# Peptides against a protein of PDB entry 6J54: the designs that were tried, part 132

Target 1, 223 residues: chain A of PDB entry 6J54
Amino acid sequence: NENLFASFIAPTMMGLPIVTLIIMFPSLLFPTPKRLINNRTISIQQWLIQLTSKQMMAIHNQKGQTWSLMLMSLIMFIGSTNILGLLPHSFTPTTQLSMNLGMAIPLWSATVFTGFRYKTKTSLAHFLPQGTPALLIPMLVIIETISLFIQPVALAVRLTANITAGHLLIHLIGGATLALLNINTMTAFITFTILILLTILEFAVALIQAYVFTLLVSLYLHD
Target 2, 42 residues: chain B of PDB entry 6J54
Amino acid sequence: QFQFTGIKKYFNSYTLTGRMNCVLATYGGIALLVLYFKLRSK

## One batch from the design tools (peptide; made by RFdiffusion4, then SolubleMPNN)

Design b2_p15_3_s4 (from b2_p15_3, 14 letters changed)
Fold by OpenDDE base, seed 4:
Structure b2_p15_3_s4 (fold): chain B 223 residues (1-223), chain C 42 residues (1-42), chain A 15 residues (1-15)
Amino acid sequence: as target 1 above (223 residues)
Amino acid sequence: as target 2 above (42 residues)
Amino acid sequence: MELSLLLQYLLELLS
């Protein structure tokens, strides 16, 4: 049982936590462009960043587009950490709820405060959906207020749960495949095929969760 | 569009201002209730 | 037999 969750324990080297180094590692994968025409990898990265930035910031006004750097860095960070976390024997920092809360709460609070600061009327009106019956207004306002405070928690838990669950499934199916190799090779081959398909799915989930996390932060800013 | 008159002009669930006022009224009512019970306990 | 060994090796890396 301990072996199943061993991959989620924060790694230490010589008694010192190396989580900080792991968190900073994805930054090395995105070097700053120095030339007008860079190599193929940097060009693809810049192209992807431009595409995602155009799509995500299209819903924001000029002032909201000032958050483009933050949102793009966020999606690249979460995405890269999630993808790197799928490597064998790797530690995924995004499986730690504390880390995701550490990202979600400040970003959420910043968006909420920004909304109240610059769009006070719209932000206050957001607590009441349009067309609500008069009798349901007080209750719905309370529910919407509670919903607002649950947003950062839901944002963090969603990312943590999806990444953690994916890793657990990979480990479980992988372990089952290993066990079946000594019992029935044909069945082991079937489970291995499932493992491959699951791994491909987890790559997609890793990117989707990064996108959803950033998108929701962006939507909170838009509101 | 909707044409509101009277108190519905300021408190409605369709206009931005109306929704805002409804929210403020709700919070104000809750605050008054809390204050009432707080003062009652003293 | 060789494929099974390779598969076992890969699974050990993934596990």
Scores: peptide ipSAE 0.047, ipTM 0.714, DockQ to the pose 0.013
Fold by OpenDDE base, seed 3:
Structure b2_p15_3_s4 (fold): chain B 223 residues (1-223), chain C 42 residues (1-42), chain A 15 residues (1-15)
Amino acid sequence: as target 1 above (223 residues)
Amino acid sequence: as target 2 above (42 residues)
Amino acid sequence: MELSLLLQYLLELLS
């Protein structure tokens, strides 16, 4: 299919890229509270933020809780962009590996450097698990070092792969359903049912990936 | 709980300080090896 | 036939 990947091309309007506008659009969906008693929409948003904040920051000390604003903004951004990306004819910037790497690498480096600055002994000790036989120490330290550097890549690739795969599956099954409508209506109905279920799943995946991304960043900070 | 003497006191996989020293020793060894090969090529 | 056309339209819109 020639147009299978068309949804992943950076959109342009009248020759001008509008990716910046798309990236900034989710911020408009979360206005700051202006009243003591807000409307239902803002109240629900605040409730969700408080719940997620409570869960994610429960593992952090008081010093680590200073990252709450950053982590909450991150999950809101990724989650909103992923959900909006499931709309028809929409462009999801999180399908771009460059964007996800741009988020993962700075956040990972910040957490790692923060750990080395404030918990130098503990951070260095993490390269060697407890109870390691003496003969395996050098090899395990090397493996753990490699594992550390793979973390930002894993964060970015996980998010990119899951979101991209979901979109591709929706397009493929959707196209198959259209093709089968003229061949066998019963089979087309089955594929259509699968498409609906998959779409529902992708909504969940969109939120889960946002949560997992932020959670892993927080876990790296906790270490 | 763990009582180590001699070199094991500073290099062990159980204590925090011991683990740190092992890591530093490993990195130091690797750095020395890299340095050796660089100087050898000259 | 009408349902099929509607479904086709919706699928075209979705894709």
Scores: peptide ipSAE 0.026, ipTM 0.703, DockQ to the pose 0.013
Fold by OpenDDE base, seed 2:
Structure b2_p15_3_s4 (fold): chain B 223 residues (1-223), chain C 42 residues (1-42), chain A 15 residues (1-15)
Amino acid sequence: as target 1 above (223 residues)
Amino acid sequence: as target 2 above (42 residues)
Amino acid sequence: MELSLLLQYLLELLS
């Protein structure tokens, strides 16, 4: 297609943006359990949530485990939105840097402020690595301060870049495959195979980015 | 583990309190420098 | 010929 970025434009229906509906849609896929013996789908979902929760909360203390609900909702939200975004003719809200910054900045700030509130000494000491020579202390403190402020930006950009790049690659390889169908069927088959492998990879990337995003927020909370 | 005496007891890169004090001293120094140049420019 | 049409159909679904 002529516009490679057309898929990243916020969709509108009858002139009204439907981004809000798209953002809310993943929540419908994860219903709350109502019975002791649930359906197979709900049981698998709960099992996955328990596994991920166990892995993510293993590194946290009792106070850090209070954030389990927030972190688990975050990973489920980002993961579901990323996976749903890989569907044909779908819009991925996580391709929008504004959305990812909107998630990263508050979560990062919450972790930083929580650290300063409950562990003031440790949080302040974190700006200076252990064993730093005395002559390098001022410069290193400045670097660590800058590094701290880069964290939410890096978190948002990482998610945005990975998801956006994946979608662009799928679009480009897909377009190339269509163009090659009229030239050579064999080469088109090769590119199509690459496209399939890439789509499988993007499914993995979609889950990994959700996990990494939540994990990094969790690690910032632990520090 | 480390036993520091004198000024090194309060300003060191090994103990938690020492690191905190170093960070605070660094920020305080930067703030004072910025304040100095701001007042000097006026 | 049939494979190319199927591939085109699948690509149209993906695009």
Scores: peptide ipSAE 0.016, ipTM 0.685, DockQ to the pose 0.013
Fold by OpenDDE base, seed 5:
Structure b2_p15_3_s4 (fold): chain B 223 residues (1-223), chain C 42 residues (1-42), chain A 15 residues (1-15)
Amino acid sequence: as target 1 above (223 residues)
Amino acid sequence: as target 2 above (42 residues)
Amino acid sequence: MELSLLLQYLLELLS
């Protein structure tokens, strides 16, 4: 059990937690450009950011587009941390529910507060779907209110569960493959192939979860 | 656009104002119920 | 034999 969850414990050096350093490390991968024509790596990064920004901000008005910087930084942060977490013997901060809740709750509260501040009537009206029968109005308003408070929890748990489950599967299949090498090489080869495919899938999941997390925050802002 | 008369003009599930008023009425009702039970328990 | 050792090394690295 200790070997299985060893990658999820907070790493320490000389008794000092280095989680803060790990969290800040992805920021070094995205330097600020100083030239009109940058090198290939920075140009590709900017191109990806611009494409993602264009797609995510297409549904927002001018006031909503002011959040583009925050949302783009969020997706790049979560995406980079998730990808780096797939490296062998690396610690993934996004596997910690506390971190994801720490991001989800403030962002959710900010979007909800912004909605009530600038669009009070629309925000209150969203607690009741259009066309609801009169007899179901009180019950449905309560359900929608509960649904609102579940949003930050669902946002955090979705990210945590997907990343954690992926890591566990890679470790389990990897361990099984290693054990089968001494028993049957053919079976071990099959399990190893599955491991490779699973690893590729987890890379995709890492990016998708970052996108979904940011997109949902953006959608909450739009409402 | 929907045209409502009477109390349905202010409380309906189709207009923005109507939906808002329904939500406020629901919250108000819950608050009154909570207040009632709180006073009853004393 | 060498491929098996390499595979074991990679698996140990991933685990």
Scores: peptide ipSAE 0.025, ipTM 0.686, DockQ to the pose 0.013

Design b2_p15_4_s3 (from b2_p15_4, 12 letters changed)
Fold by OpenDDE base, seed 2:
Structure b2_p15_4_s3 (fold): chain B 223 residues (1-223), chain C 42 residues (1-42), chain A 15 residues (1-15)
Amino acid sequence: as target 1 above (223 residues)
Amino acid sequence: as target 2 above (42 residues)
Amino acid sequence: LFSYFTELLVELFQL
């Protein structure tokens, strides 16, 4: 049992927390451009950032587009950490629910408070969908209020669960393949194939979860 | 487009102002209920 | 299974 969760333990060396270094490491993979025409890798990165920025900020007005830097940095951070987490013997900070809550709660609260600050009338109106029968108004307002407070939890748990479950599944199937190598080579080959397919899926999940997390934060800001 | 008269003008689920007022009224009602039970328990 | 989930939760929250 300890072997299953060993990869999720926060790594330390000589009692020094190296988690901070792990969290900061993805920043090194995205260097700032220095030339008018940069390297191909940097150009591709900037191009991807611009494309995603245009896609995510298209739904926002000028006031909402002020969050572009924050949202793009968020998606790059989560995406890069999730992808790096799929490396062998790597630690993914986003597998920690505390980390994801630490990101979700402030961002959610910021979007909610920003909404109440600049769009108070509209934000209050969101607690009651349009066209609600009069008799259902009190109950629906309560439900919508509860739904609002569940949002940051849903953001954190969704990201944590998807990434963690993927890591666990890779570990379990990987361990099963190694165990089956000495028992049945054919079955081991099948499980290994599943492991490869799962790994490819987890790469996609890593990016999707980063996108979904950022998109939902952006959506809450738009509301 | 909407022809609301009386209380429906201020408390409706169709207009933005009406929805806001309904939400505020709901929260106000809940707050009053909580206050009532809190004062009653004393 | 319950033990796995418990350990997972402990690790997730770094308890």
Scores: peptide ipSAE 0.187, ipTM 0.778, DockQ to the pose 0.027
Fold by OpenDDE base, seed 1:
Structure b2_p15_4_s3 (fold): chain B 223 residues (1-223), chain C 42 residues (1-42), chain A 15 residues (1-15)
Amino acid sequence: as target 1 above (223 residues)
Amino acid sequence: as target 2 above (42 residues)
Amino acid sequence: LFSYFTELLVELFQL
C-alpha cells in the first residue's frame, strides 16, 4: 500500500527537495525578544523555555550546564517538528530514521567523548556496576560496552518508531472512519471518537518523545 | 569506608579506581587474546 | 505484515 506510506515520502518541488525548508521552518516560530516586556506569545515561550531549562539542567553541575543551549534547542526543534507534523497533509522530518540518526549519533558521541576527556575515571567506571561479584566482572564489562553502543541506535529508533506509529494509526483510523461513513454511521461515529482521542494522545507523545530524547542525551552527558 | 588490602585494593568493584582498573584489565585481556589468535594463525 | 515492515524500513531510510 503505497498510499499508506505516501505521507512519509520526502516532498520535492521541481526536482529540488524542500525538506531543508521544512526543517528550518520551526526556527521562525521562536523569535528572539528585543524588549524588556514583550508580547504575550513571546513571554509565554520564554517562560516555557526557562522552566524546561531549569528542569533539564537540574541534574548537571556548572560544567554540564554549558550544554544548556544545545539541549534546549534540541528539545524545541524536535518538539516543534513533531507538533507541526500532526497538521493535516504535513510531512514530519522526524519520521525519517536517517534524520534521527543524524541527530542521535553526533550528540551521543559528543557526550561520550566529553565524558572520557573530562571525567575519565567516572566514565570508565560506568562499564562496571558497583558491587559486582568478581567472577562476573569480565562478562558484565562486555555487556555494558555493548549497551553503550546500542544507546544511539535506541535513541533514534525510539523517536522514529513512536512518531511514525502515531502517524500510521491516525491515518488508518481516519481511513476507516471515512470508509464506515457510508456503511454504518454509528460505527463511524465511534471510530471518529477514537480518532480524536488518538490525536490528543499523539500531541502528548510528540512532546514526550522530544523530552525523552533530550533527557537521555542529557543523562549520557551527566555520566 | 572501603579498605581493601592486597590485589583487591587495585581491582575491586566498589571503589572508583578499582572499577576503572577492572575495566582496563578486561579490555587488555581481550586485546591480548585477539593478538594471540592473530599471531597464531600465521 | 512483513511487506509493510519492509516498505516502512525503505521509507525510513529513504532507500
Scores: peptide ipSAE 0.172, ipTM 0.774, DockQ to the pose 0.027
Fold by OpenDDE base, seed 4:
Structure b2_p15_4_s3 (fold): chain B 223 residues (1-223), chain C 42 residues (1-42), chain A 15 residues (1-15)
Amino acid sequence: as target 1 above (223 residues)
Amino acid sequence: as target 2 above (42 residues)
Amino acid sequence: LFSYFTELLVELFQL
């Protein structure tokens, strides 16, 4: 059924991809402050950024805190794109697995490389959990090594699956509501109520997934 | 806090150095096995 | 269900 996945097709106009413009659009919603006392919207944004930055970077040292700009930009980007994607007839770039892989793989690689660069002994030791019986060491090291390489895939798939599943569910319930309008108005009203509750849930999921993605990247950086 | 003697001093699952050495030993063993099979086939 | 997953994967990878 192509109609179910029509909203996830990358939009193009005149053969030119407008996905680039859609990806760049959230940047316009977060202007740089220029005054000591900014607008209320900018002040709230800066407050949220500062709050999240303090929370996320609390586990990192000075060298790790250099990633604050990257991680904050990441969470703002994913969060804003996910929220904007819940608008009617909108396209969410984060529903594309290619995009999420494009974010996950470089960030994961950078965190792993940074870990090996500055904390080589600790990073190598993380392949073997503390207290492992001697007989299980070889197998567990192999499993942990495989787990390391699954991390970027897990980051991308988790974000993609959660956002896509939410959008699909909203689409399905919305379609069912429209179909039931002329069949049974009472059931259509119930379905519409479920749709509203689901959209509220998806707003929360959108922010949570942005936070989880950024948090996991931060945790991988911390090792 | 943990006192290890002998070979357990270098290969243990509790100390940072011990865990690192265990990981390196595991990778070394796997590398040697891979090299053995490659050299065996050629 | 399998067809839905396959179509979803195709769309996600833009194949």
Scores: peptide ipSAE 0.192, ipTM 0.784, DockQ to the pose 0.027
Fold by OpenDDE base, seed 5:
Parts: sequence; structure tokens; C-alpha cells
Structure b2_p15_4_s3 (fold): chain B 223 residues (1-223), chain C 42 residues (1-42), chain A 15 residues (1-15)
Amino acid sequence: as target 1 above (223 residues)
Amino acid sequence: as target 2 above (42 residues)
Amino acid sequence: LFSYFTELLVELFQL
């Protein structure tokens, strides 16, 4: 019997993990341009990447612009994997907390270390907000230090929880619709309508979470 | 620009240098407290 | 509910 979590298990075939292939698959959907004037699909993709790049990197200086390629690849990867994960019987790697931690911790560490390396004074000053009363300075510095270390965890958990919860909700409502088909067709129709609305919402959430994840990494990089 | 005199010039929450010094002082104070309690436990 | 969350955590961490 299928359990609720059957859709979240790492798929294997003959003992070999298929997860690697699933992770690599989204890259095939975004081919590199080979002409000055490309096909419509490639042109739209490049246009979207350029728009997102301009929006994401607008707050960064020249040194921060160096991270543009990595951040754009990150948002495209997370966005594409999240959207593909909404396909029936698909496995979404971003539902695995291990994967999201694997992305969040190194990127967070890189941004923090980059900040300390190039802007040490500013980075240290971020542990104390401006205008803090003198009596609250020690406690607030401690809180901001703790907040810094919570950032990678929050980054990973936010993405994981939002995508996983969406998948679970679609699964549960889908199961409810099937169960109600033979009990009450009217109620089944209502639940099916809710399922459609939730699916549309999850498409939006998938893109938003990819954007938020990348944006937060970018903001942490902004020194 | 803020005009601070005395200790407030180096330890303030408005200037970049002041904020940095406050953070360093806080970490130093915590380190000293931890060291004190560690030595006291002996 | 606790079992649900534990199973969810196990699956999320691939334990």
C-alpha cells in the first residue's frame, strides 16, 4: 500500500539512485544560445534570465556582479526543479531538506566569508543595528549573532517546507477527490476545484520560493 | 555626521566604527565571562 | 501527529 510519503522517497532503480538524473534533467530545458538571433523559445529564456539578472544584481557593486552567474543558475535550477516537481508522479529534489541544506549552507558561508574578507568593518557593524540604546547593545549583538547562524537553516527549511507542504496538500486533496467520487459527486467537484486552485498556487509558490531563496542569498552577499 | 566625544566616539551605535567596536567589545566581554566561569569551576 | 512529523523528517533527511 502506498503511504503519504511515497512521493517523497528518493527513487532508485536496481539499487542505483535516479535522483542524479532528475537533478540534471532541468539543465536540458535551457540550451545555450548559438546565434545572435535565436529561436523564440531560447530568446524568451534569455530575456527572462536577463530581466531577473538586472533585478537581482541592481543592488550590487561590480564585485557583487561577479556572483550574477551563480545566482541566476541557482534561481533557474530551483525554479525549474520546483515546477517539474508538480508533474504527476514526479520527484522533487527540493523537497529533500538535505539538498536544500547542501545549497544553503555553502552559499551562506560564502556570502558571510566574502563579506568579512572585503568589508570587515561593515560586516561586523551589521551585528549592531544603528540607533540602538547603549543598554541594549550587548544583548542585541548576541541576538544578531544567533540570527546570523539561523539564516542558513531558515533558508533551507523555508524552501523545503513550502514545496513539501504544497505537494502534500495536492496529494491529500487529490486523494479526497477520488474518495468522494463514489460518495458525493457534488462534493467531489468542489474538492477538485480546490485542487486546481491549489495547483495554480503551487506553481506560483514554486517560482516565488526559487526567487526568494536566490534573493536572500544575494541580500546576504550585499555588503 | 554625528559628533561624539570621549568614549562615545569609539563606542556608539550610529557610526560604522562605533558599531564595530561595540560588537568587538561585546564578544570580548563574553569571552572574558566564559573564561571567568571556567576558572571558577576549578 | 508526532508519528506523522517523524516520518516526514525521516523522509526529508533520507534516513
Scores: peptide ipSAE 0.163, ipTM 0.767, DockQ to the pose 0.027

Design b2_p15_4_s4 (from b2_p15_4, 8 letters changed)
Fold by OpenDDE base, seed 4:
Structure b2_p15_4_s4 (fold): chain B 223 residues (1-223), chain C 42 residues (1-42), chain A 15 residues (1-15)
Amino acid sequence: as target 1 above (223 residues)
Amino acid sequence: as target 2 above (42 residues)
Amino acid sequence: LFKAFVEYLRELYLL
């Protein structure tokens, strides 16, 4: 069991936390554009950022669109860290629930407080869905209040569980493939094919989870 | 537009104001109940 | 219960 989770241990070198460097590494992949016509890589990155920004921030008002930089940086950070985590012998910081909670709780609290600050009536009204029977109002308000406080936890756990489960599955199937090489080569080949397909799927999952995390934060902001 | 009269004007599940008032009333009621039991036990 | 849950997560190296 310890071997299964060995890849999720926070890496250290000589007692120094290298995790900080790993977390900061994705920032090097996104240089700031300085030219009118940039390199192809930078142009593609800018295009993707603009595309995702337009898609995600279309539902927000002008005040909500001020969060565009934060949300785009968030999706790029989570997405890049998740993708880089699929490299062999790499550590994914997003597998750590502490980091995901560290991102989820402040962002969630900021969105909730922003909602209460600028749209107090609407935010309070969201605790009671429209069309609720009068007799169910007190119970539903309580449930919705509890649901609100579960949101940051669900946000963090969703990201952590999906990324961790993917990594574990890759590890298990990879280990099974190696074990079957000496037992049945044909079965090992099939398992290896499944492993390849799974890794491709995990690349998609990595991006989807980044998108979902950012989208939910955006939805909480919009209320 | 929904036309509500009387208490339904302030406490309804359709309008934003009505929903807000229902939520506030619920929280206020819970707070009063907690306060009552706290003062009674004290 | 919360302490147990935290310890469980620490055993899984998630915290």
Scores: peptide ipSAE 0.173, ipTM 0.788, DockQ to the pose 0.030
Fold by OpenDDE base, seed 1:
Structure b2_p15_4_s4 (fold): chain B 223 residues (1-223), chain C 42 residues (1-42), chain A 15 residues (1-15)
Amino acid sequence: as target 1 above (223 residues)
Amino acid sequence: as target 2 above (42 residues)
Amino acid sequence: LFKAFVEYLRELYLL
């Protein structure tokens, strides 16, 4: 059914891409404070950013702390876009694999290159785990090299698959609920309850996937 | 802590330098194999 | 459904 995938089509207006405006919209939800004592909403946002920043950057030294702005902006962007994508008849840019690859590959490459630049010995040593038997060293180095190159793909696919699957399930169960309203009201009520529980789960998944994406980028920077 | 002698001093899976040398040796070996097959095919 | 799936994969740049 074409209607099943209609929510994942990139929207356009008069031939102009609206996707650019949709991607830029979450930035308006996080204004910069000007006063010493700000509004309650801004204060809560800043408090949450500080908590997440302290939690995420606790792994890194002073050199890794320079990435705090990038990682915090990343988690806020992905988290806000994922939550906004749960609105009815909305388009989620993070459901597009091209979007997630566009974030994953540059960030992954930047972390890998930064590691090789400042910690060359440690970065090269990570291709071989400690205590490896001598005969397994060449094969394990190859496997770890392949594992390194799979990281950006896994990072992008994980985010895309989780968000897309959630949207599909909400759409399917929502459609089933509407279809069952005229057939069996009791079954429709059960399906509707599942839809509510799934929607709550997807809100959690939206935040968790943003956190995991940023955490893994941070972890790749540390290692 | 890890006091190895001989070739194990430079190529071991316990020390940082030893692990680095093992990785470089593996990549060098693969590069030499690729070069060998490339020259052999001509 | 298959046509929609193919179109979806095209939008994801998998095809």
Scores: peptide ipSAE 0.197, ipTM 0.777, DockQ to the pose 0.027
Fold by OpenDDE base, seed 5:
Structure b2_p15_4_s4 (fold): chain B 223 residues (1-223), chain C 42 residues (1-42), chain A 15 residues (1-15)
Amino acid sequence: as target 1 above (223 residues)
Amino acid sequence: as target 2 above (42 residues)
Amino acid sequence: LFKAFVEYLRELYLL
């Protein structure tokens, strides 16, 4: 049914794009602290940001730590948009491959160019793993070069596919529960229980995908 | 640290400089092959 | 369903 994919259509109001408002909405959920001791909500948010920042930036040197703001903003943006996308009748911008490619390609390019700029020798050497037999060097360099260019695509597709698949599964099971209400109440109850468990899983997936996306960008920066 | 002599000093898969030179040599070789086939077709 | 899926792919800019 066409209604199955209706949730993934970019919302418009009388031809005006509402997508811009949806993308900007998560920014309202994270106000900047103004005091040394803030409200409980802000304190929890800042604590979580600091915790994630410490664990992610521990791999980087001082030059890499300059990316902390970008990486933390990225994980908060993707995480918040994915969580908000699980609300009923909501549109998740990260289900659009164009959105994820728009984030993945520039960030990947920035990390690659930063590596070539400051660590040219190490970056060039990264195309050849250590200990490679001499006869396999040309082939492996080619494969590693191809692997490098697949990274932004894999980054975008991973996020898009995981979020989209989760949404589709919720819709399908939700539709199944509705269809089984008048057929078998017991089966409908079981299906509804699965739906609840799936929604909980999707909340976890939403956060994990945000973390993985940011972590991989950070890893590409380190390498 | 590995000590290499001869051509292995410049082209090896263990040292950073050796790996870099191998990568550059591979790209250079591919570029020359592409150029050769392009000129051959003409 | 297949037609809807194809339209969905077009909206995702895969087709």
Scores: peptide ipSAE 0.202, ipTM 0.774, DockQ to the pose 0.026
Fold by OpenDDE base, seed 3:
Structure b2_p15_4_s4 (fold): chain B 223 residues (1-223), chain C 42 residues (1-42), chain A 15 residues (1-15)
Amino acid sequence: as target 1 above (223 residues)
Amino acid sequence: as target 2 above (42 residues)
Amino acid sequence: LFKAFVEYLRELYLL
């Protein structure tokens, strides 16, 4: 059934891609403050950004805190797109692996490059944990090198898999509830309850994945 | 506060410089092995 | 369904 994957196809209108507009839409939800005492919604947004900024940037030095704007914009973008994607008949760009790789690979490469530029000795030393036996050094260095290159892939796949799997599960259970309405109403009610619980979980997952993605990028910058 | 002498001073798993040198030595060894196998087939 | 799945994989940048 094509309806199963219809929600993941990039939407087009008269042959023109609307994906660009969908990606830019979350920016409209976060207006810039104009007054000292702003509206309640803007105040809450600023408060949340300040709290998350303090939590994430506490591990960084003064030079690392320069990345605060980029990391906060990243978490707001991913979080907002994930939450908006849970709306009915909406499209989530973060379900596309190409987009997540497009975010993960440059950010990861930038963090690794900045690490090698400013902390060359420390960054090279991270390939070998402290206290490693002498005979295990070559093997462990190889493993750590492989681990480093898996980081951007794991970062992108984690976000894509969690968001996509959640959407698929909601569609499947939703379809099952509709199918069971004519077969067994009691079972349909149970399935509907599971659907509600799952949707609540997916809201949490949407925020958690945004936070974890940004946090891991920040952690890679610190290392 | 580790005091190493000789080869252990430059290649150890405890000091920062030693760890760096071990990593560089490993990469250099791998590069030499790859180069050896590449030149061997010719 | 298979065609839809292939299109889905194409959108996911796997094909």
Scores: peptide ipSAE 0.207, ipTM 0.789, DockQ to the pose 0.028

